# Ledger of designs, part 176: peptides against a protein of PDB entry 3HUF

Target 1, 320 residues: chain A of PDB entry 3HUF
Amino acid sequence: MWIIEAEGDILKGKSRILFPGTYIVGRNVSDDSSHIQVISKSISKRHARFTILTPSEKDYFTGGPCEFEVKDLDTKFGTKVNEKVVGQNGDSYKEKDLKIQLGKCPFTINAYWRSMCIQFDNPEMLSQWASNLNLLGIPTGLRDSDATTHFVMNRQAGSSITVGTMYAFLKKTVIIDDSYLQYLSTVKESVIEDASLMPDALECFKNIIKNNDQFPSSPEDCINSLEGFSCAMLNTSSESHHLLELLGLRISTFMSLGDIDKELISKTDFVVLNNAVYDSEKISFPEGIFCLTIEQLWKIIIERNSRELISKEIERLKYA

## One batch from the design tools (peptide; made by RFdiffusion4, then SolubleMPNN)

Design b2_p23_6_s4 (from b2_p23_6, 8 letters changed)
Fold by OpenDDE base, seed 2:
Structure b2_p23_6_s4 (fold): chain B 320 residues (1-320), chain A 23 residues (1-23)
Amino acid sequence: as target 1 above (320 residues)
Amino acid sequence: SSEEEEIKKEEELAKKENKKEKE
């Protein structure tokens, strides 16, 4: 999201979130959803127009800012952004930091980009929330992104957490729920005067983890917890692969259970399967190999003695 | 939207006012 602040009390000492939309900026406007009052005798009554675009798909993957357009309203002394005079037709900016000078005002408006990028685990929830979140200047998507800051967990009572949720937790993404999204939808007016009124997602996250026994106390309890073990996995999901990497596993990939030869077995401590393959093939597992699902692995990983539990299970099958 | 049209009218008014202050 874009946040503006200024020196010299020209923004009344307040920080403001700018959502996607158009703003008339000047001395003689009242702060609302489309106006930014700037208190200086050196600023025109209506001085500039700011336009913030909605996030692009590229912004979801890069964590880049929504495009920021500045137009001078034909003022006597013009407008500058980063010491450059704004052109007559306006200019567009993709820099994360903008110093906006209105006329001869000695104080600048400082605009800075605070990255917030929300990944969804469920496509139905994305479809419900994407439009509203984009109107807040928040990029959204389903696919994993290095720019992802938050992850929406679907609360299904009594279901195991998904691989996406497990991976989001281990990569230290802030896990949020629908209650947090609902709260975000209400803040649009309140944050005009004070950007600090933005809801704290970390409090939501703490409450999720505290109330769900399927999470360890911290990601650090699980990261590299299986260092030195080797697994084979069916090449089904990039997220599953990245999850197993974060556990410190050496990973071999195969395309079918028939590809599990004696060489692979000799190099592998256990095989990770998806639920569908595990349930269908559980009667026909190769002899002398430990097979489990990611969900079964997760249940072991969240235990304090995960390495001992895995070792005992491997030994049980080697000597059977 | 109606809001976009109002903002556009305000922008046009602002430009006319600012032009008069230059003369």
Scores: peptide ipSAE 0.434, ipTM 0.923, DockQ to the pose 0.795
Fold by OpenDDE base, seed 5:
Structure b2_p23_6_s4 (fold): chain B 320 residues (1-320), chain A 23 residues (1-23)
Amino acid sequence: as target 1 above (320 residues)
Amino acid sequence: SSEEEEIKKEEELAKKENKKEKE
């Protein structure tokens, strides 16, 4: 989100979130969804127009800012951004930090980008929320992104958490639910005067983890917990691979169960499969190797004695 | 939108006012 602040009380000592939209900026406007009052005798009554665009798909992957357009309203002393005079038709900015000088005002408006990118695990939830979140200047998507700051867990009661949720947890992404999204949508008017009123996702996250036994107490309990073990997996998803890497596993990839030869078995402690392959191919599993699903592996990993549990399962099947 | 039209009108008024303050 874009946040503006200024020195010399020209913004009344307050920080403001700017959502996507258009703002008339000047001395003689009232703060609302389309106006920014700046208290200075050195600026015009209506001095500039700010326009913030909605996030692009690229912004979800990069964590880059919404495009920020500045136009001077034909003022006597013009407008500058980062010490450069704004052009006659306005200019667009993708920098994360903007120093906006209105006319001869000795104080600048400082605009800075605070990255917030929300990943969804479920396409239907993304479809429901994407438009509203984009109108808040929040990029949204389904795929894993290095820019992801928050992850929306699917509230299917009684189902196992998804690989996406497991991976989001281990990446230390803030896991949120629909209640946080609802709360986030309600603060739009309140943050006009005080950007500190933005809801904190940490309490939502703490409540999710506390109330769900499918999560360990911390990601650190699971990270590298299987260091020294080797697995083979189907080359199906990048998230599954990255999840197993975060567990400290040495990973070999294969394309089909037929690729699991004696050489691969000799260097592999267990095989990780998706549910569909595990259920369909159970009768075709190679002898002398432990096969499990990611969800079954996760149930072992969340236990305090995960290394001992996995070792016992490996031994049980080597001697069967 | 109605809001975009209002903002555009306000922008045009603002430019006219600011031009007069230059004269």
Scores: peptide ipSAE 0.433, ipTM 0.923, DockQ to the pose 0.806
Fold by OpenDDE base, seed 4:
Structure b2_p23_6_s4 (fold): chain B 320 residues (1-320), chain A 23 residues (1-23)
Amino acid sequence: as target 1 above (320 residues)
Amino acid sequence: SSEEEEIKKEEELAKKENKKEKE
């Protein structure tokens, strides 16, 4: 989200979130959803227009800011952004930090981008929330991104958590739910005066983890917990691969169960399969290797004695 | 939207006022 603050109390000592939209900026406007009052005698009554665009798909993957347009309203002394005079037609900015100088005001408005990027595990939930979140200047998507700061878990009653949720947890992404999204949708009006009133997702996250036995106490309990073990992986997502890497596993990849030869078995402690392959091809599993799903692996990894449990299963099937 | 039209009108008015202050 874009946040503005300023020196010399020209913003009344307050920080403000700027959502996507258009703002008239000047000395003689009242703060509302479309106006920013700036208190200086050196600023025109209506000095500039700020326009913040909704996030692009690229912004979801890069964590880049919503485009920030600045237009001078034909003022006597103009407007500058990062010491450059704004052009007559306005200019657009993608920098994360903007120093906006209105006329001869000795104090600048400092605009900075606070990264917030929400990944969804469920396409239906994305379809429900994406529009509202984009209107808050929050990029949204389904695919894994290095820019993701928050993750909305798929809530299926009585089901195991998804691989996406497991990976988000181990990546230390803040896991959130519908309650937090609902709160975000209502905060738009209340944060006009104080950007510090933005809800902290960490409390929501703590409550999710506390109330769900599918999560370990911390990501650190699981990260590198299987260091020294080797696995082979079939037809998994990129998230599945990265999840196994975060567990400290040495990973071999194969394209079919038929590629699992004696050499691979000799170097591999267990095979990780997706649910569909595990259920359909159980009868075709190679002898002398432990095959499991990511969900089954997760149930072991969240246990305090995960290394011992894995070792026992490996031994059981190598000698069966 | 009606809000976008109002903002455009305000922008146009602001430019006209600021232009007069330059003259």
Scores: peptide ipSAE 0.434, ipTM 0.924, DockQ to the pose 0.821
Fold by OpenDDE base, seed 3:
Structure b2_p23_6_s4 (fold): chain B 320 residues (1-320), chain A 23 residues (1-23)
Amino acid sequence: as target 1 above (320 residues)
Amino acid sequence: SSEEEEIKKEEELAKKENKKEKE
């Protein structure tokens, strides 16, 4: 989201979130959803137009800002952004930090991008929330992204956390839930006056982790916890691979259970399977190798003695 | 949208006013 602040009390000492939309900026406007009052004698009554675009799909993957358009309203002294005069037809900016000078005002409006990019675990929740979040200037998507700052966990009562949730946790993404999204939807008007009223996602995250025994206390408890072990997995999901990598595993990939030969078995401590393959092929598992699901692996990893537990399971099957 | 049209009208009015203040 874009946040503006300014020196010299020209914004009345307040920070403001600028959502996607158009704003008339000037000395003689009243602050509302489409107007930004700037208090300076050096600023025209209506000085500039700001337009913030909705997030693009590219913004979701890059963590880039919503496009920020600035147009001078044919003022005597013009408008500058990052010391450059705004062109006669307006200019668009993708920089995360903008110093906006209105006319001869000695104080700048500082616009900065607060990175917020929300990944959803399921399409249904994305479909429900994407439009509202995009109107807040928040990029949204389903796919894993290095730009992802937040991950929406679906609260299904009694279900295990998904691989996506596990991975989001280990990569230190802030896990949030529907309650946080609901709260975000209500603040739109209040944050016009004070950007500090934006809800803290970290509080939501802390509450989720505290109240769910499927999470370790921190990602650091699990990261590299299985260093020195090796696994094989089906080449099915990037998230599963990245999850196993974050555990410190050496990973081999195979296309089918039939590709698990004696050489692979000799180099592999265990095989990680998805639930569907595990359930369907449990009768045909290769002898002498420990096969488990990611969810079964996760249950071991969250334990304090994960290395001992995994070793015992490997030994149990190797010497059976 | 109606809101976008209103903002465009306000922008055009503002430009006309600012042009007069230059003369």
Scores: peptide ipSAE 0.433, ipTM 0.923, DockQ to the pose 0.794

Design b2_p23_7_s1 (from b2_p23_7, 10 letters changed)
Fold by OpenDDE base, seed 1:
Structure b2_p23_7_s1 (fold): chain B 320 residues (1-320), chain A 23 residues (1-23)
Amino acid sequence: as target 1 above (320 residues)
Amino acid sequence: EKEEEEKREKEAEEIEEKIKEEE
C-alpha cells in the first residue's frame, strides 16, 4: 500500500494511506477520499494530481508498488519527484520511495510503498475478495510468490489445514482469515486520516495460531525438524515439495507407486502420498515402507517429539 | 536532528515569505 508522510507540519504530522484512485493535492482542498490538503503558503490552491493504479499481476509476484502517477496542475513553480521536474503530461513512477516537492515548498511529501501481497488458498475466496483488496492497493493471487506477505486460510477446508496453509506457515507468511479481510474492508475511511490505524495482521495471526491445535507454536519448531530423514513423493504440487524441503527432508520423486522398487525402499524412510492416492491404493502399498499423507506427516511434525514418533513408525514397518 | 528541523523551518518561512511577495 502507498503511505504518504511529510517533513514538517505540511500534512499535519499525520501519515495517510493512499488507496488506488485519484487525489487532488493542494493548499485549498479538504482531506477526503479524493483530496489531500497540504498546509503551506508555497503551494498552489490545487497543485498536483496523484493517481494510484490498482495492482498488476506482476506486482503480486514482485511485491512492487502500484503505479503512482503525478501531474502538475499548471502551477507557477511546478512539481518535482525525486528531484526531477514532472513533465507537462504527468509522469508515472514504480519506485518504492518518492520524494514529492510541490513548488518551492522546502518540505517534501514522502510516499513509500509498504508491501502487502495476499495469497489465497482457494479460487472461491480469491474471487470474493480480490476486487476489494485490489481497491486497497493489495495484490492478490493463488500461486506461491516470494512477495507473498499474507496467506488466507480457508476455514471451510475440512478437519485439517491444507498443504498451502502448512507451507505458508513454514515460510513465515502471516496467516490470516476472513475475519481480518472483513476488518480491512471496514477501516478504509479511518485510515485516510491516520495510516497508523491500519490493522495489524500479526494480531489476527497470533489468535489463529493460539486457538488452533493444528499449528505448532512457531515455524522454527518444524523447520529442519526431520533433517537426516529421506522421503519419496509423487510428483504433485510444488508447494508439497517445498514444504518437505523446509522440514529438512531429502526428497526423491516418483511418477507412480509402481516406481517404488527395492532400491528406493532401501534409500527412503517413508513415502508421502496425496490423500486421493493414499485412500485409493492402501491395499497396494509396497511392503516394508511407511506410507503416509502430508496431513498425517503434519500431525507428527507438530508434536515436540516428531523425530522419535517417525522413527518408531519406520521401525514398526521394517520389522513387520 | 532538532537543530536541523529548526533550520529547515526557518528556511521554509523565508521561502514562504518570498513566495508571498512574488504572488
Scores: peptide ipSAE 0.022, ipTM 0.526, DockQ to the pose 0.030
Fold by OpenDDE base, seed 2:
Structure b2_p23_7_s1 (fold): chain B 320 residues (1-320), chain A 23 residues (1-23)
Amino acid sequence: as target 1 above (320 residues)
Amino acid sequence: EKEEEEKREKEAEEIEEKIKEEE
């Protein structure tokens, strides 16, 4: 989201969020959803127009800012952005930091981008929320992204957390729920005068973790907890692979259970399977190897003695 | 499972395109 602040009390000492939309900026406008009052004798009654575009798809992957357009409203002394005079037709900016000078005002408006990118665990929730969140200047998607700051957990996802939720937790993203999205949708008008009125996602996250025994106390309890062990997995989702990497595992991939030969067994401690393959093939597992699902692995890794539990299970099958 | 990942990527792309058409 774009946030503006200014020196010399020209913004009344307040930080303001700018959502996608058009704003008339000047001395003789009233603060609302389409106007920014700037208190200076050196500023025109109507001085500039700011236009913030909705997020692009690329912004979800990069965490880049919504495009910021500035137009001077034919003022005597013009408008500058980053010490450059705004062109007669207006100019567009993708920099994360903008120093906006209105006319001869000695104080600048500082605009800065706060990155917020929300990943969803399911397409139905994305379809429900994405349009509204984009209108807040928040990029949204389903795909894994290094720019992801928040992850929406589906509360209806059965008796176990999803692999996406497990991975989001280990990536140290802020896990949120539908209640946070509902609250976020209501604050659009209240944050015009005070950007600090944005709902605290970290409080939502703490409440999710505290009230769900399927989460460890921190990602650090699980990250590299299985360092020195080796696993084999089916060529599954990239998220499943990255999750196992974050556990510190050496990973081998295979295409079918028939590819689990003596060589693969000799170099792996256990096999990770999806639920469908585990349930269908549990009668025909190769002898002398420990097979488990990622959800079964998760139940082990959240325990304080995870390394001992895995070691005991590997030993049990080597001597059986 | 590559087909499920490709399916999720396509579903994500279709939703992202539909949102752009509605804006």
Scores: peptide ipSAE 0.006, ipTM 0.288, DockQ to the pose 0.013
Fold by OpenDDE base, seed 3:
Structure b2_p23_7_s1 (fold): chain B 320 residues (1-320), chain A 23 residues (1-23)
Amino acid sequence: as target 1 above (320 residues)
Amino acid sequence: EKEEEEKREKEAEEIEEKIKEEE
């Protein structure tokens, strides 16, 4: 989201969130969803127009800012952004930090981009929420991205957490739910004058972790917990691979169960399979190797004695 | 800093008064 603050109390000492939309900036405007009052005699009654675009698809992957357009409203002393005079037709900015000087005002408006990118695990929830979140200047998507800051967990009562949720947790993204999204949809007017009134996603996250026994107390309890073990997996999702890497596993990839030869078995402690392959191929599992799903692995990983549990299971099958 | 601000505010007021006299 874009946040503005200013020197010399010209914004009344408050930080303001700018959502996608158009704002008239000046001395003789009242703060609302389309106006920014600036308190300085050096600023015109109506001085500039700010236009913030909705996030692009690229912004979801890069964590880049919503495009920020500035137009001077034919003022005597003009408008500058980052010491450069704004052109007569207006200029557009993709920098994360903007110093906006209105006329001869000695104090600048500082605009900065706070990255917030929300990944969804469920396409139906993305379809429901994407429009509203984009209108808040929040890029949304389904795919993993290094720019993702938040992850939406679907509350399916009685279901195991997904691989996406497991990976999001270990990657230290803030896991949120539909309750937080609902709250975000209502705060737009309340945060106009004070950006500190933005709801804290960390409180939602703490409540999710506290109330769900499928999560460890912290990502650090699981990160590198399986260091020194080796696994083999089907060349499947990148998320599954990255999840296993975060556990500290050495990973070998194979294309089919038929590629699991004696050499691979000798170097591998266990095989990780997706649910479909695990259920369909149970009869054709290689002898002398422990095969499990990611969900079964996760149930072991969240236990305090995860290393001992895995070791016992590996030993049981080596001597069977 | 405050004296330079007051000076710039006064210059801005004088400019706004001139614009009002020309309108």
Scores: peptide ipSAE 0.020, ipTM 0.540, DockQ to the pose 0.048
Fold by OpenDDE base, seed 5:
Structure b2_p23_7_s1 (fold): chain B 320 residues (1-320), chain A 23 residues (1-23)
Amino acid sequence: as target 1 above (320 residues)
Amino acid sequence: EKEEEEKREKEAEEIEEKIKEEE
């Protein structure tokens, strides 16, 4: 989201979140959802217009800022952004840091981009929330992104956590739920005067982890926990591959169980399957190899003795 | 409108005076 601050108390010593929308900036306006009061005799009553666009799909993958448009309202001394005079028709900015000078005011408005990108685990929740979150200047998506800061876990009572949730946890992404999204929807007016009133997602995350036995105590307990083991991965997602890499596994990727010969079995400790392949091909598993799903592997790796547990299962099936 | 304008102008003066006292 865009945050503005200013020197010399011209913003009354407060920081403000700017959501997507249009703002009239000047001395003789009242702070609201469409106006920013700036306190200086050196600025016009109505000095500039700020327009923040909604995030693009590209912004979700890059963590880039919402486009920031600045227009001078035909003032005597103009407006500058990053020491450059704003053009007569206005200019658009994609820089993460903007130094905005209104007329001859000695103090500048400093706008900076705080990255917040929310990944959803399912398309239904994305469809429900994307529009509202985009109106907060928050890019949203389903696909894994290096720019992802938050991950929305679907609350299905009695279901195992998804591979997406497992991977988000190990990546140290802040896992949130629908309750946090609801809270975000209520803060729009309160953050006009104080950007610090933005809800803390870390408290939501702590509560999710504390109340769900499907999570380990920390990502660090699982990262590289299976170092030295080798697996074959069959018909899994990219998130599944990255998850297994974060466990410290050596990974071989195959398209079918028929690709695994006796030589490959000798070099592989276990085979990881998706649920559909595991359920359909149980009768066709290679002899002398341990086959499991990612969800079954996750149940092992969240245990404190995960290495001993997996070693016992490997040994059991080599001699079966 | 005029009373609100005079009030905002006075608030602007008070803030600019405080800034000068802190410099």
Scores: peptide ipSAE 0.023, ipTM 0.464, DockQ to the pose 0.034

